# Peptides against a protein of PDB entry 4XPM, part 98

Target 1, 160 residues: chain A of PDB entry 4XPM
Amino acid sequence: VMLHSKNVKGFLENTLKPYDLHSVDFKTSSLQSSMIITATNGGILSYATSNNDVPKNSINEINSVNNLKMMSLLIKDKWSEDENDTEEQHSNSCYPVEIDSFKTKIYTYEMEDLHTCVAQIPNSDLLLLFIAEGSFPYGLLVIKIERAMRELTDLFGYKL
Target 2, 67 residues: chain B of PDB entry 4XPM
Amino acid sequence: DIKGTIAFDTHGNVIESTGVGSQRIEDIGDLSKVTLDAEGFAQVQGDSLLVHLYKRNDITLAVYTSA

## One batch from the design tools (peptide; made by RFdiffusion4, then SolubleMPNN)

Design b2_p18_1_s3 (from b2_p18_1, 10 letters changed)
Fold by OpenDDE base, seed 1:
Structure b2_p18_1_s3 (fold): chain B 160 residues (1-160), chain C 67 residues (1-67), chain A 18 residues (1-18)
Amino acid sequence: as target 1 above (160 residues)
Amino acid sequence: as target 2 above (67 residues)
Amino acid sequence: MFDFPEPDISRSEPLVYE
């Protein structure tokens, strides 16, 4: 089974959209980035960013991609550590969730001034990763990634 | 009148905040310990503000009003 | 009572090749 790159990319782009809570005067910014990465190596399989004004193959694009690669790897490493740490799995930074009878965990990680959250796509070698500004509340970020994960059933069980 | 709000999850993480609530995120620690009634409601008097707590679907909304 | 709207996160196309 192969990933349909264009469709995955399009989905990730949609995840960038902000939350607008109409019940209260609250609206978030767009996500900075949204990625599907490998759980094994932290390699980026697909990504979307809010700033799409960077010309292709430009030095700025290279730098931005390299930054994403770095963050992806760092988050993957932290995720891997936490997956092997029972205490971390019971911290307030870990949200066990169940989607269609598939269990996974959502982790929140602060990366400098950014708020990130990552979750393993159930039974897969893939992680979904959201990167947002520090103003994006973690609780809401978790809700967002959970909802996004529900749309990725095609990737459940995906192995590299 | 509502002076602000904080919504938070069962982990104590913020979902949203407005008004004075945005400046009182630290209250979540105490608010999360408040026992709610069977309907998921409670009121807590704090300083000059009254906090109305509503919990539904694992989300707690704290509404700050004048006492 | 309060309500949180669901985010508009959807896909219209398959994510994998069949």
Scores: peptide ipSAE 0.443, ipTM 0.892, DockQ to the pose 0.836
Fold by OpenDDE base, seed 3:
Structure b2_p18_1_s3 (fold): chain B 160 residues (1-160), chain C 67 residues (1-67), chain A 18 residues (1-18)
Amino acid sequence: as target 1 above (160 residues)
Amino acid sequence: as target 2 above (67 residues)
Amino acid sequence: MFDFPEPDISRSEPLVYE
């Protein structure tokens, strides 16, 4: 089974959109980045970023990608540690969720001034990772990533 | 008259905030301990503001009003 | 009462080749 790269990237780009609550005067910023990475090594399989002003194949683009690689690796390592730590799994930074009888966990991590959220795609070797500004509330970020995960059923059970 | 709002989840994390609520995120710790009635409602006096609490589907909404 | 709309996260295209 192979990933449809174009469609995956298109989906991730869609996740960047801000959340607009209709009940109150509240609207988020766009996500900084949205990524699917490997749970094994933190390698980026697909990514989207809100900064589209960077010329393609430029040094700035390379640096941006390298930064994402660094962040993804750090978050993957933290996630891996937490998956092997019962105490961390019972912290308020961990949200056990069930999607169509598939269980996974959503973790929130502070990284510098950024709010990040990561979840293993159920029974897969893949992680979905959202990176947002510090103004993006964690509770809403969790809701966002859970809803996104429900749209990734094609990737449930995906093995590298 | 609504002065602000805070919505938060069962983990105490913010979902949204508006008005004065955006400056009172620290209230979540105390608000989460308030006992709600059978309909998921409570009122709490806080300083010069009245806080109306509503909980539904594991989301708590705090509405700050002058009265 | 309040209403939280669902995030606008959807897709119509397959994510995998089969």
Scores: peptide ipSAE 0.424, ipTM 0.890, DockQ to the pose 0.841
Fold by OpenDDE base, seed 4:
Structure b2_p18_1_s3 (fold): chain B 160 residues (1-160), chain C 67 residues (1-67), chain A 18 residues (1-18)
Amino acid sequence: as target 1 above (160 residues)
Amino acid sequence: as target 2 above (67 residues)
Amino acid sequence: MFDFPEPDISRSEPLVYE
């Protein structure tokens, strides 16, 4: 099974869109980044960023990608540690969820002033990672990634 | 009149906030301890504001109004 | 009573090659 790179990228780009609550006067900013990374190495398989002003193949683009690589690796490492820590799995930073009878966990991590959340795509070697500004509420971020995960059934069970 | 709102989950994390609620996120600690009735409702007096609590589907909505 | 709308994250394209 091969990933359809274009469609994965398109999906991640769609997740960047802000959340707009029509019932109340509340709207979030766009996600800073959305990524699918490997659970083993934290390698980026696909990513989307709200910063579209960076010229293609520019030094700035390379630096931006390198920054994402660093963040993804750090978050993967923290995730891996928490997956082996019962106490962390019962903290307020861990949300056990069930999607179509598949169990996974959503973790929230603060990185500098950014709000991040990560979740293993059920039974896969892949993690979905959202990075948002500090103004993006964690509770809503969790809801967002859970809903996004429900759209990734094609990747359930995906092995590297 | 509604002065603001805070919605938060069972972990105490914010889902949304508006108005004065955005400036009172620290209230979640106390609000989460409030005992709700069988229908998931409660009212709490706080300073000059009255807080109306509604819980449904593990989401608590706090509505701030004039006391 | 309150309700929160679902975020728009729906897709129609396949993510894997058949």
Scores: peptide ipSAE 0.445, ipTM 0.894, DockQ to the pose 0.817
Fold by OpenDDE base, seed 5:
Structure b2_p18_1_s3 (fold): chain B 160 residues (1-160), chain C 67 residues (1-67), chain A 18 residues (1-18)
Amino acid sequence: as target 1 above (160 residues)
Amino acid sequence: as target 2 above (67 residues)
Amino acid sequence: MFDFPEPDISRSEPLVYE
């Protein structure tokens, strides 16, 4: 089974949109980045970024992509460590969730001045990763990624 | 007379904040310990502000008012 | 008293090739 790259990319682009809470005067910024990465080595299978002002093939674009690669690898490594650490799984940085009959965990990680959260797509070799500005609250970020994963049922059980 | 709000989850992480609530995120530690009634409601007097707590679906909303 | 609207991220396109 192969990923439909164009459709995955389109989905990730949709997740970048700000969260607007109409019940209160609160609206977030767009996500900085949204990615599907491998749980094995942190390789990026698909990504979307809110910064579209960078010229194509420019040095700034290259640096941006390289930065995403670095962050994905670092987050994958920490995720892997936490998945093998019972104590970390019971910390406030870990959210056990159940989607339909499938169980997974959402982790929140501080990356410099950025707020990130990552979750294994249920029973798969894939991770969904959101990167946001520091102004994006962690609690809302967790809700956002949980809602997004509910739309990724096609990837449940996906093995590399 | 709402001066601000804070919404937070069961882990104590912020979901949203407005007004004076955005400057009082540190209150979550104490607010999370408040005992709520059967309807998920409580009121707590703090400084010059009254805090109204509402919990629904594992989300707690704190509303700050002058009285 | 408060509501959190669902994000508009629903899709109809398949993410994998059959």
Scores: peptide ipSAE 0.447, ipTM 0.895, DockQ to the pose 0.769

Design b2_p18_1_s4 (from b2_p18_1, 11 letters changed)
Fold by OpenDDE base, seed 4:
Structure b2_p18_1_s4 (fold): chain B 160 residues (1-160), chain C 67 residues (1-67), chain A 18 residues (1-18)
Amino acid sequence: as target 1 above (160 residues)
Amino acid sequence: as target 2 above (67 residues)
Amino acid sequence: MFDFPEPDISRSKPLVYE
């Protein structure tokens, strides 16, 4: 399996889009960030952010990326701990799911005022990570990441 | 008239909220304990509001209306 | 090509009302 950077980047950018329920007055914000990271080190393989106002190669861009790196590492560490903790796997922050006969878990984590959601891409060394504002409901975030993961079948079983 | 809504999952996490529902997220604790009928429906009196509960596909929708 | 379709929360069918 080969990672196609352009396709992955485009996919992640698309996941940023908000949900708008027209039947009722409900609309989410865009995701703050969407990332594919390594489960081993929390390294970012690809990412998208809703903040497109940062000039390329600017100091601000570097700082923004560094912040993402920090968050990804922290979430990876927490995820890794929970994967080895039966109690945490049975908490309300863990959603066991099955996608095309592949089992994985979706975890929700609060980071400062942000709502985050992470899931291992089935049988892979990769994690899909969504970061949203606190106004983004956790339940919807879980649904979103599950649906998104269904589109990443090419990455199922991907090993570093 | 609908005054607001809350949709929540089996973990008690919010999926969406509108109107007065957005200000009553704490109700999920009590609403999740309500016994639904065979059709996944219940009505619960809450202060000046009536709450209509609908559960389908492991998602519960609470609709707040006037009592 | 990877694509993410429009959000589908069809499991939340109870929300589909007028």
Scores: peptide ipSAE 0.016, ipTM 0.765, DockQ to the pose 0.050
Fold by OpenDDE base, seed 2:
Structure b2_p18_1_s4 (fold): chain B 160 residues (1-160), chain C 67 residues (1-67), chain A 18 residues (1-18)
Amino acid sequence: as target 1 above (160 residues)
Amino acid sequence: as target 2 above (67 residues)
Amino acid sequence: MFDFPEPDISRSKPLVYE
């Protein structure tokens, strides 16, 4: 089953929601952005942002999209480098995970004052990318993206 | 009597923090080195606080209470 | 997501840092 673009967009929008822990009084902010990008060139296939107050087709909207494009490209580049660097894969910024017998890696990257997390959708040419404020703990961000990835099984093995 | 908490993963990355725990993230380095019992529990004294450690499924919760 | 039960202080024994 292949997810339609509309369904993917809705999924990403849902990932923006704050993470609410029940064990203690702790709740995160919403993600700044959630994206599915290509692992080949960092192109954005789908995205969602928490800032929805920007008018469509406005200069601010264009700038925000351009910013996402830049961030996605930068993160893709860093991800690509790390995928070819054994040392980086053994750092605390890399989380090897297995989902339904499919292996992937979750990487955390600091981007200015933002906390980002990226993971290759298993066996695919796609990356799932979360961008959050610095107040969003990396450990929780990793958990969040792992859980989200488990909901994207339809994209496993997707090739461009 | 809980003054704060810190939850962290096996990489030492924060999952959550509350209360005084939010100001003691630096403790993770030391807390991660504490030997836990067979049930995943430990108790260590800090300055004026007692830290209760609970580890489950590779996540460690540190609970700060008064000594 | 993870969920911890209510802490049981009585279960913990004093230990030292390694």
Scores: peptide ipSAE 0.067, ipTM 0.785, DockQ to the pose 0.019
Fold by OpenDDE base, seed 3:
Structure b2_p18_1_s4 (fold): chain B 160 residues (1-160), chain C 67 residues (1-67), chain A 18 residues (1-18)
Amino acid sequence: as target 1 above (160 residues)
Amino acid sequence: as target 2 above (67 residues)
Amino acid sequence: MFDFPEPDISRSKPLVYE
């Protein structure tokens, strides 16, 4: 399986879009960040951010990317620990899901004032990671990432 | 007259909240324990508000009204 | 992606949020 950077980037950008409930007064913020990272080292393969437009190759962009790298590594480490901890897998922060007969787990993690959600792309060495503001409900975040994962079937089984 | 809503999953995590529901997220603990009828419905009196509970597909919706 | 119907408190039937 080949990862196409342009396609993946576009997908991640699309996941940033807020949820807007028209029938009631409810609207989420955009995701702060959306990333595909390696499960092995937490390296970022692709990312999207809702931050203000920053010139490419600027110092601000570099700092932003470095921050994402730090966050992704921390989340990956926590995820790795939980994947080896039966107790954590049975907590309310873990959602076992099945997509087209492929099983994976969705984890929710509090990171400072941010709400994060991560899931291993089934049978792959990749993780999908959402980072949102604290106002973004965890339950909705879980639903969002599950729906997004269903659109990444081409990456199921991807090995580095 | 709806005063607010809370939708939450089987883990007790919020899916959405509006109005007074946004200020009553702590109610989920108690609401999740309410026994629903065969159709997934219940009504619970909470303080000055009446809570209408609807559950389907593992999602519970709590609607707060004055009566 | 998500659709929440407007709740109808006059009915006793549960709502589906999808």
Scores: peptide ipSAE 0.028, ipTM 0.810, DockQ to the pose 0.031
Fold by OpenDDE base, seed 1:
Structure b2_p18_1_s4 (fold): chain B 160 residues (1-160), chain C 67 residues (1-67), chain A 18 residues (1-18)
Amino acid sequence: as target 1 above (160 residues)
Amino acid sequence: as target 2 above (67 residues)
Amino acid sequence: MFDFPEPDISRSKPLVYE
């Protein structure tokens, strides 16, 4: 399976959209960032951010990308640790899920004042990573990432 | 009249909260222990509020109303 | 912490949410 950067980028951009629960007058902010990263090294394969007003190749863009790289690596490391820790896999920060008979786990991690959520794309070397503000409920974030992964079936089993 | 809501998952994590529910997230610990009927319903009387619990698809909705 | 008595069954229609 080939990764088409433009298609993936567009997908990630769509994941940034907030949930708006009109029935209970609840609305989230947009995600800060959405990324597909490597499970091996935490390298970013694709990403989207809510602030797209940064000129390309600007120092601000470089800084923002570097920040994403840092967060990606940190989360990947924590994820890797948890994948090797049975206790962590049974914590309330871990959600075992099954998508089309493929099993994976969704982890929630607090990073400073941000709420993050990461999940291995089933049977792949890839992780899907959401970064949101602290006001974004973890439970909803988990639902969001699960639903998002259901749209990435083409990446199931993807190996680097 | 609804005073607020909390929706939470089986892990006790918030999905959404509104009104007084937003100020009572700590209630999830106790609400999660409430026994629901076969249809996923329960009613809990607490302080000056009545809490209506509805669970469906592993999501619990707590609706706070006047007692 | 929320202190409450034994719960009763509510048959109210739940709110619809996503």
Scores: peptide ipSAE 0.020, ipTM 0.787, DockQ to the pose 0.023

Design b2_p18_2_s1 (from b2_p18_2, 5 letters changed)
Fold by OpenDDE base, seed 3:
Order: C-alpha cells, then sequence, then structure tokens
Structure b2_p18_2_s1 (fold): chain B 160 residues (1-160), chain C 67 residues (1-67), chain A 18 residues (1-18)
C-alpha cells in the first residue's frame, strides 16, 4: 500500500521545517529539499523544496528539478556502493536504526557545501533524502530523518 | 558565564553549537573520551576555558565557561 | 590537552540539550 501522492508531498513539505532548540538558543535553517526516490534508479517519486518563489512550469523550475534529479542519482549511487561496503557501514557517517522491528541505516553525505542524509525506508525500494545547508548539523539531520521515517510506516515493505 | 556550547551524538557528530563552541568542533574528539560520572557529568580544564559535560540519552552537551 | 578538574563547581549551570 502506497500513500496518496498528495499526502506524500505534504509530508515532505512538513519535513522542511527547521528545528528550534529553545533550551540552547539554537535554530536551524529549513531544509533545502526533501525527497522520496527509488533505490533502484534514483528516480524521484516525490519532492519538496523550501524555495517556493519559482513559478511553476518555468524554465527555472525545470532547471531546479533537473538539479534535484542529478543530486538524487548521485546520492543513490553512493548509497548503493555503501550498502555493499562493510567498512563504510561502520563509519561515523552510518547510523543503524530500528523502527518497529524493521532495520535500516541512515547515511550522511557531504555534497559540495550542502549537508545531506539518506535512508532506505525499511524493506522497501524507496529512499528518503534530506538536503540542507552546510550550517545544518549532521547529528541533527540524522535525528530529523529518523523521526520522519517513523511516520512513513505505510511505505514499509513497498516494492517497485 | 557561558561562552559557548556543543551538543554531539555517539558518533561524535554535531547536533548543535553556539558561541565559542561553534569554533571548537574539533574538541569533540577529546570530549568524547572523557569519563563521565554515574550521573553523566564531568568537568575538564582546557586552555583558557572550563568545559562542563552533561550526557543524557546518548547526547552529550559541552558547556564552555571561563576558567 | 583537556584535563579532568579536581574541583567540580556544581554551581555552574547545566542545561538539558533537549
Amino acid sequence: as target 1 above (160 residues)
Amino acid sequence: as target 2 above (67 residues)
Amino acid sequence: MLKPSNNIDWSAPFESPF
């Protein structure tokens, strides 16, 4: 069972929200992008971006989407390599987690000046991908994506 | 007076940083090796700053104060 | 580099990280 595309889009938009840590006087920026992509080909199934100033169907939007496609493919490829590399799975950039008895891993990747993290939705052919500014701490990104993934139980086990 | 803070996870990755802590992320390597007491507290002396450590639920907070 | 302090000042504020 897959969530309705509109619901998924709304979910991803909600993940863009910054963390405001009131107790320590720290607030993050919004995520640049949040995406669900295929683990097989890195194809984008759904996405959200914080920059909503781009008119729909504009050349700028097309270019932005193309950029997201490129980033998604690159991250998917790196993720695929790491899933087949025991050493990479024991690095500080890999976080094994368990959600409702399902195991998955969260990976953090630096992409130019951006901070990214990606995780396979448990037992599925889907990846959840967050892209943020370099000021967004990796540790907080990991917490964010883990919490977000707990809300995607309907996608657990989804196969293409 | 608090000069800054660093919060980091069990992997040593930053969760948040403020003040002088933002400029001393490299300290995490040493801070992560500090032995905490049974309550998750420690205090260590740095160069010119005193560092107060507090760990709760696998998150460590380092608070930098004047020595 | 960092040395344990023999004089722990418990008056120093500890904040919950979260």
Scores: peptide ipSAE 0.016, ipTM 0.588, DockQ to the pose 0.049
Fold by OpenDDE base, seed 1:
Structure b2_p18_2_s1 (fold): chain B 160 residues (1-160), chain C 67 residues (1-67), chain A 18 residues (1-18)
Amino acid sequence: as target 1 above (160 residues)
Amino acid sequence: as target 2 above (67 residues)
Amino acid sequence: MLKPSNNIDWSAPFESPF
């Protein structure tokens, strides 16, 4: 059962929020983007971005979306390569995880000055993708995406 | 007197850093090799700083204090 | 280079951020 698009959009918007760890005087920036994309083609099914103060249908919005499309495709391609490369799966950039008896992998990728993190939603044709500034620690990004996936159980096993 | 902190995961990736810890991310390589006791604690000396290591739930926190 | 210390201070604060 797939969640309604509006519910997914709202979920992704919530993932943008920064961590504020007052106990250690540490606060992250908001995620730049959060997306659900297809594992097959890297197509964006849903997305959220920070600084959505851009008017709808404006040239700036179009450019922003186009940039997301490009990034999603690049990350999907890299993910696909790594899923077929045993050595890459044993690197420090790959985190095998298990959620409710479902296994998946979380990958971290440097994209220019951005920190990205991608994971296949368990048993699905979907990827969850976070894009953050370089100041966002990879380890925390991994924790964030794992916890986020735990809230997407309705998408587990989703096939296109 | 705490001078800073670094939290990192089992892959050596940073989770958070504060104070002098933010300037000593390279220490993770050495810190990750330190043998912790049964409670997940260790203490190591580095320069003029003492590093207190605490590992819980696969997260290691390094606290830098005065020696 | 970091070296083990024999003077372990168990009073050092530890708070899990998670």
Scores: peptide ipSAE 0.015, ipTM 0.725, DockQ to the pose 0.031; fails the geometry check
Fold by OpenDDE base, seed 2:
Structure b2_p18_2_s1 (fold): chain B 160 residues (1-160), chain C 67 residues (1-67), chain A 18 residues (1-18)
Amino acid sequence: as target 1 above (160 residues)
Amino acid sequence: as target 2 above (67 residues)
Amino acid sequence: MLKPSNNIDWSAPFESPF
């Protein structure tokens, strides 16, 4: 089943929601943004942000989108470098995972004061990217993105 | 009795922290080196607190209690 | 530095974050 753009957008919006761990008194902030970008050039195919109160076509929106574009490009570049670097793939910032017999890697990156997490959707030209505040634990981000990616099986193998 | 908790993964990255655990993230380095028993359990003494370590499904939970 | 404790209390709670 091909995911329509609206469905993807809705999915990404849902990923923004904070994790509320009921086993202990712990709750995260919402993600700042959740994106699907191209692995080739870091282009944003779909995105969601926690700050949706910005008027459409406003300067603030433009700046926000531009910021997302910049971050996406930077993360894509770093990801691309790491994918070609054996040492980086063995660092604590890289989590090799297997989803439904498909292998991929989850990377965590510090970007300014933000915590980011990116993973290639298995066998695809797409990356799933989460951006959160520094208070969002990396370990939980990894779990979050892994679980989220398990819900994107329709995008597995997607080639541009 | 529980003063706080830290949960961390096999990479030493934090999953969650509560109470005094949130102030003791630096302990993960030492906690990660603790040898766990066959049940994934260990106890270590730190300062005035006792730390109970539980590892399950590659997640380690440190529970800080009074000594 | 954390030191191993020989006084094991099996009554300690075990909770999973997930």
Scores: peptide ipSAE 0.017, ipTM 0.689, DockQ to the pose 0.040
Fold by OpenDDE base, seed 4:
Structure b2_p18_2_s1 (fold): chain B 160 residues (1-160), chain C 67 residues (1-67), chain A 18 residues (1-18)
Amino acid sequence: as target 1 above (160 residues)
Amino acid sequence: as target 2 above (67 residues)
Amino acid sequence: MLKPSNNIDWSAPFESPF
């Protein structure tokens, strides 16, 4: 399976959109970032961010990307540890899920003042990672990433 | 007369909250222990508010109303 | 402390966020 960068980028951009539940007067912020990273090294294969005010090729862009790289690496490391820790897999921060008979786990992590959620794309070397503000409920993040994962079936089993 | 709501999952994590519910996230601990009827409903009396509980598809919705 | 209510009103609205 070939990873089409443009299609993936567009997908990730779409995941940034907030939930706006007018009927119950509940609205979330946009995701800060949405990323597909490697499970092996935490390398970013694709990303989207709500911080679009950064000029391309600027030092600020480089710094922002570097920050994403740092966060992705940290989360990947924590994820890797948890995947080898039975106790962590039974915590409230771990959601075992099954998508079309493919099993994966969704983890929620607090990073500074941010709420993050990460899941391995089933049977792949890839992780889907959402980063949101602290006002974004973890339970909603979990639902969001699960639903997003269902749209990434083409990446199931993707190996580097 | 709804004063607020909390929706939470089986892990006790918030999905959404509104009104007074946003200030009563700590209630989830107690609400999660409430025995629901066969239809997934219950009512519990709090301090000054009545809480209506609805569980569907592993999501519990707590609706806070005046007693 | 929350206590069960014996006066159950089933007419309260339920709205799923999803």
Scores: peptide ipSAE 0.016, ipTM 0.757, DockQ to the pose 0.031

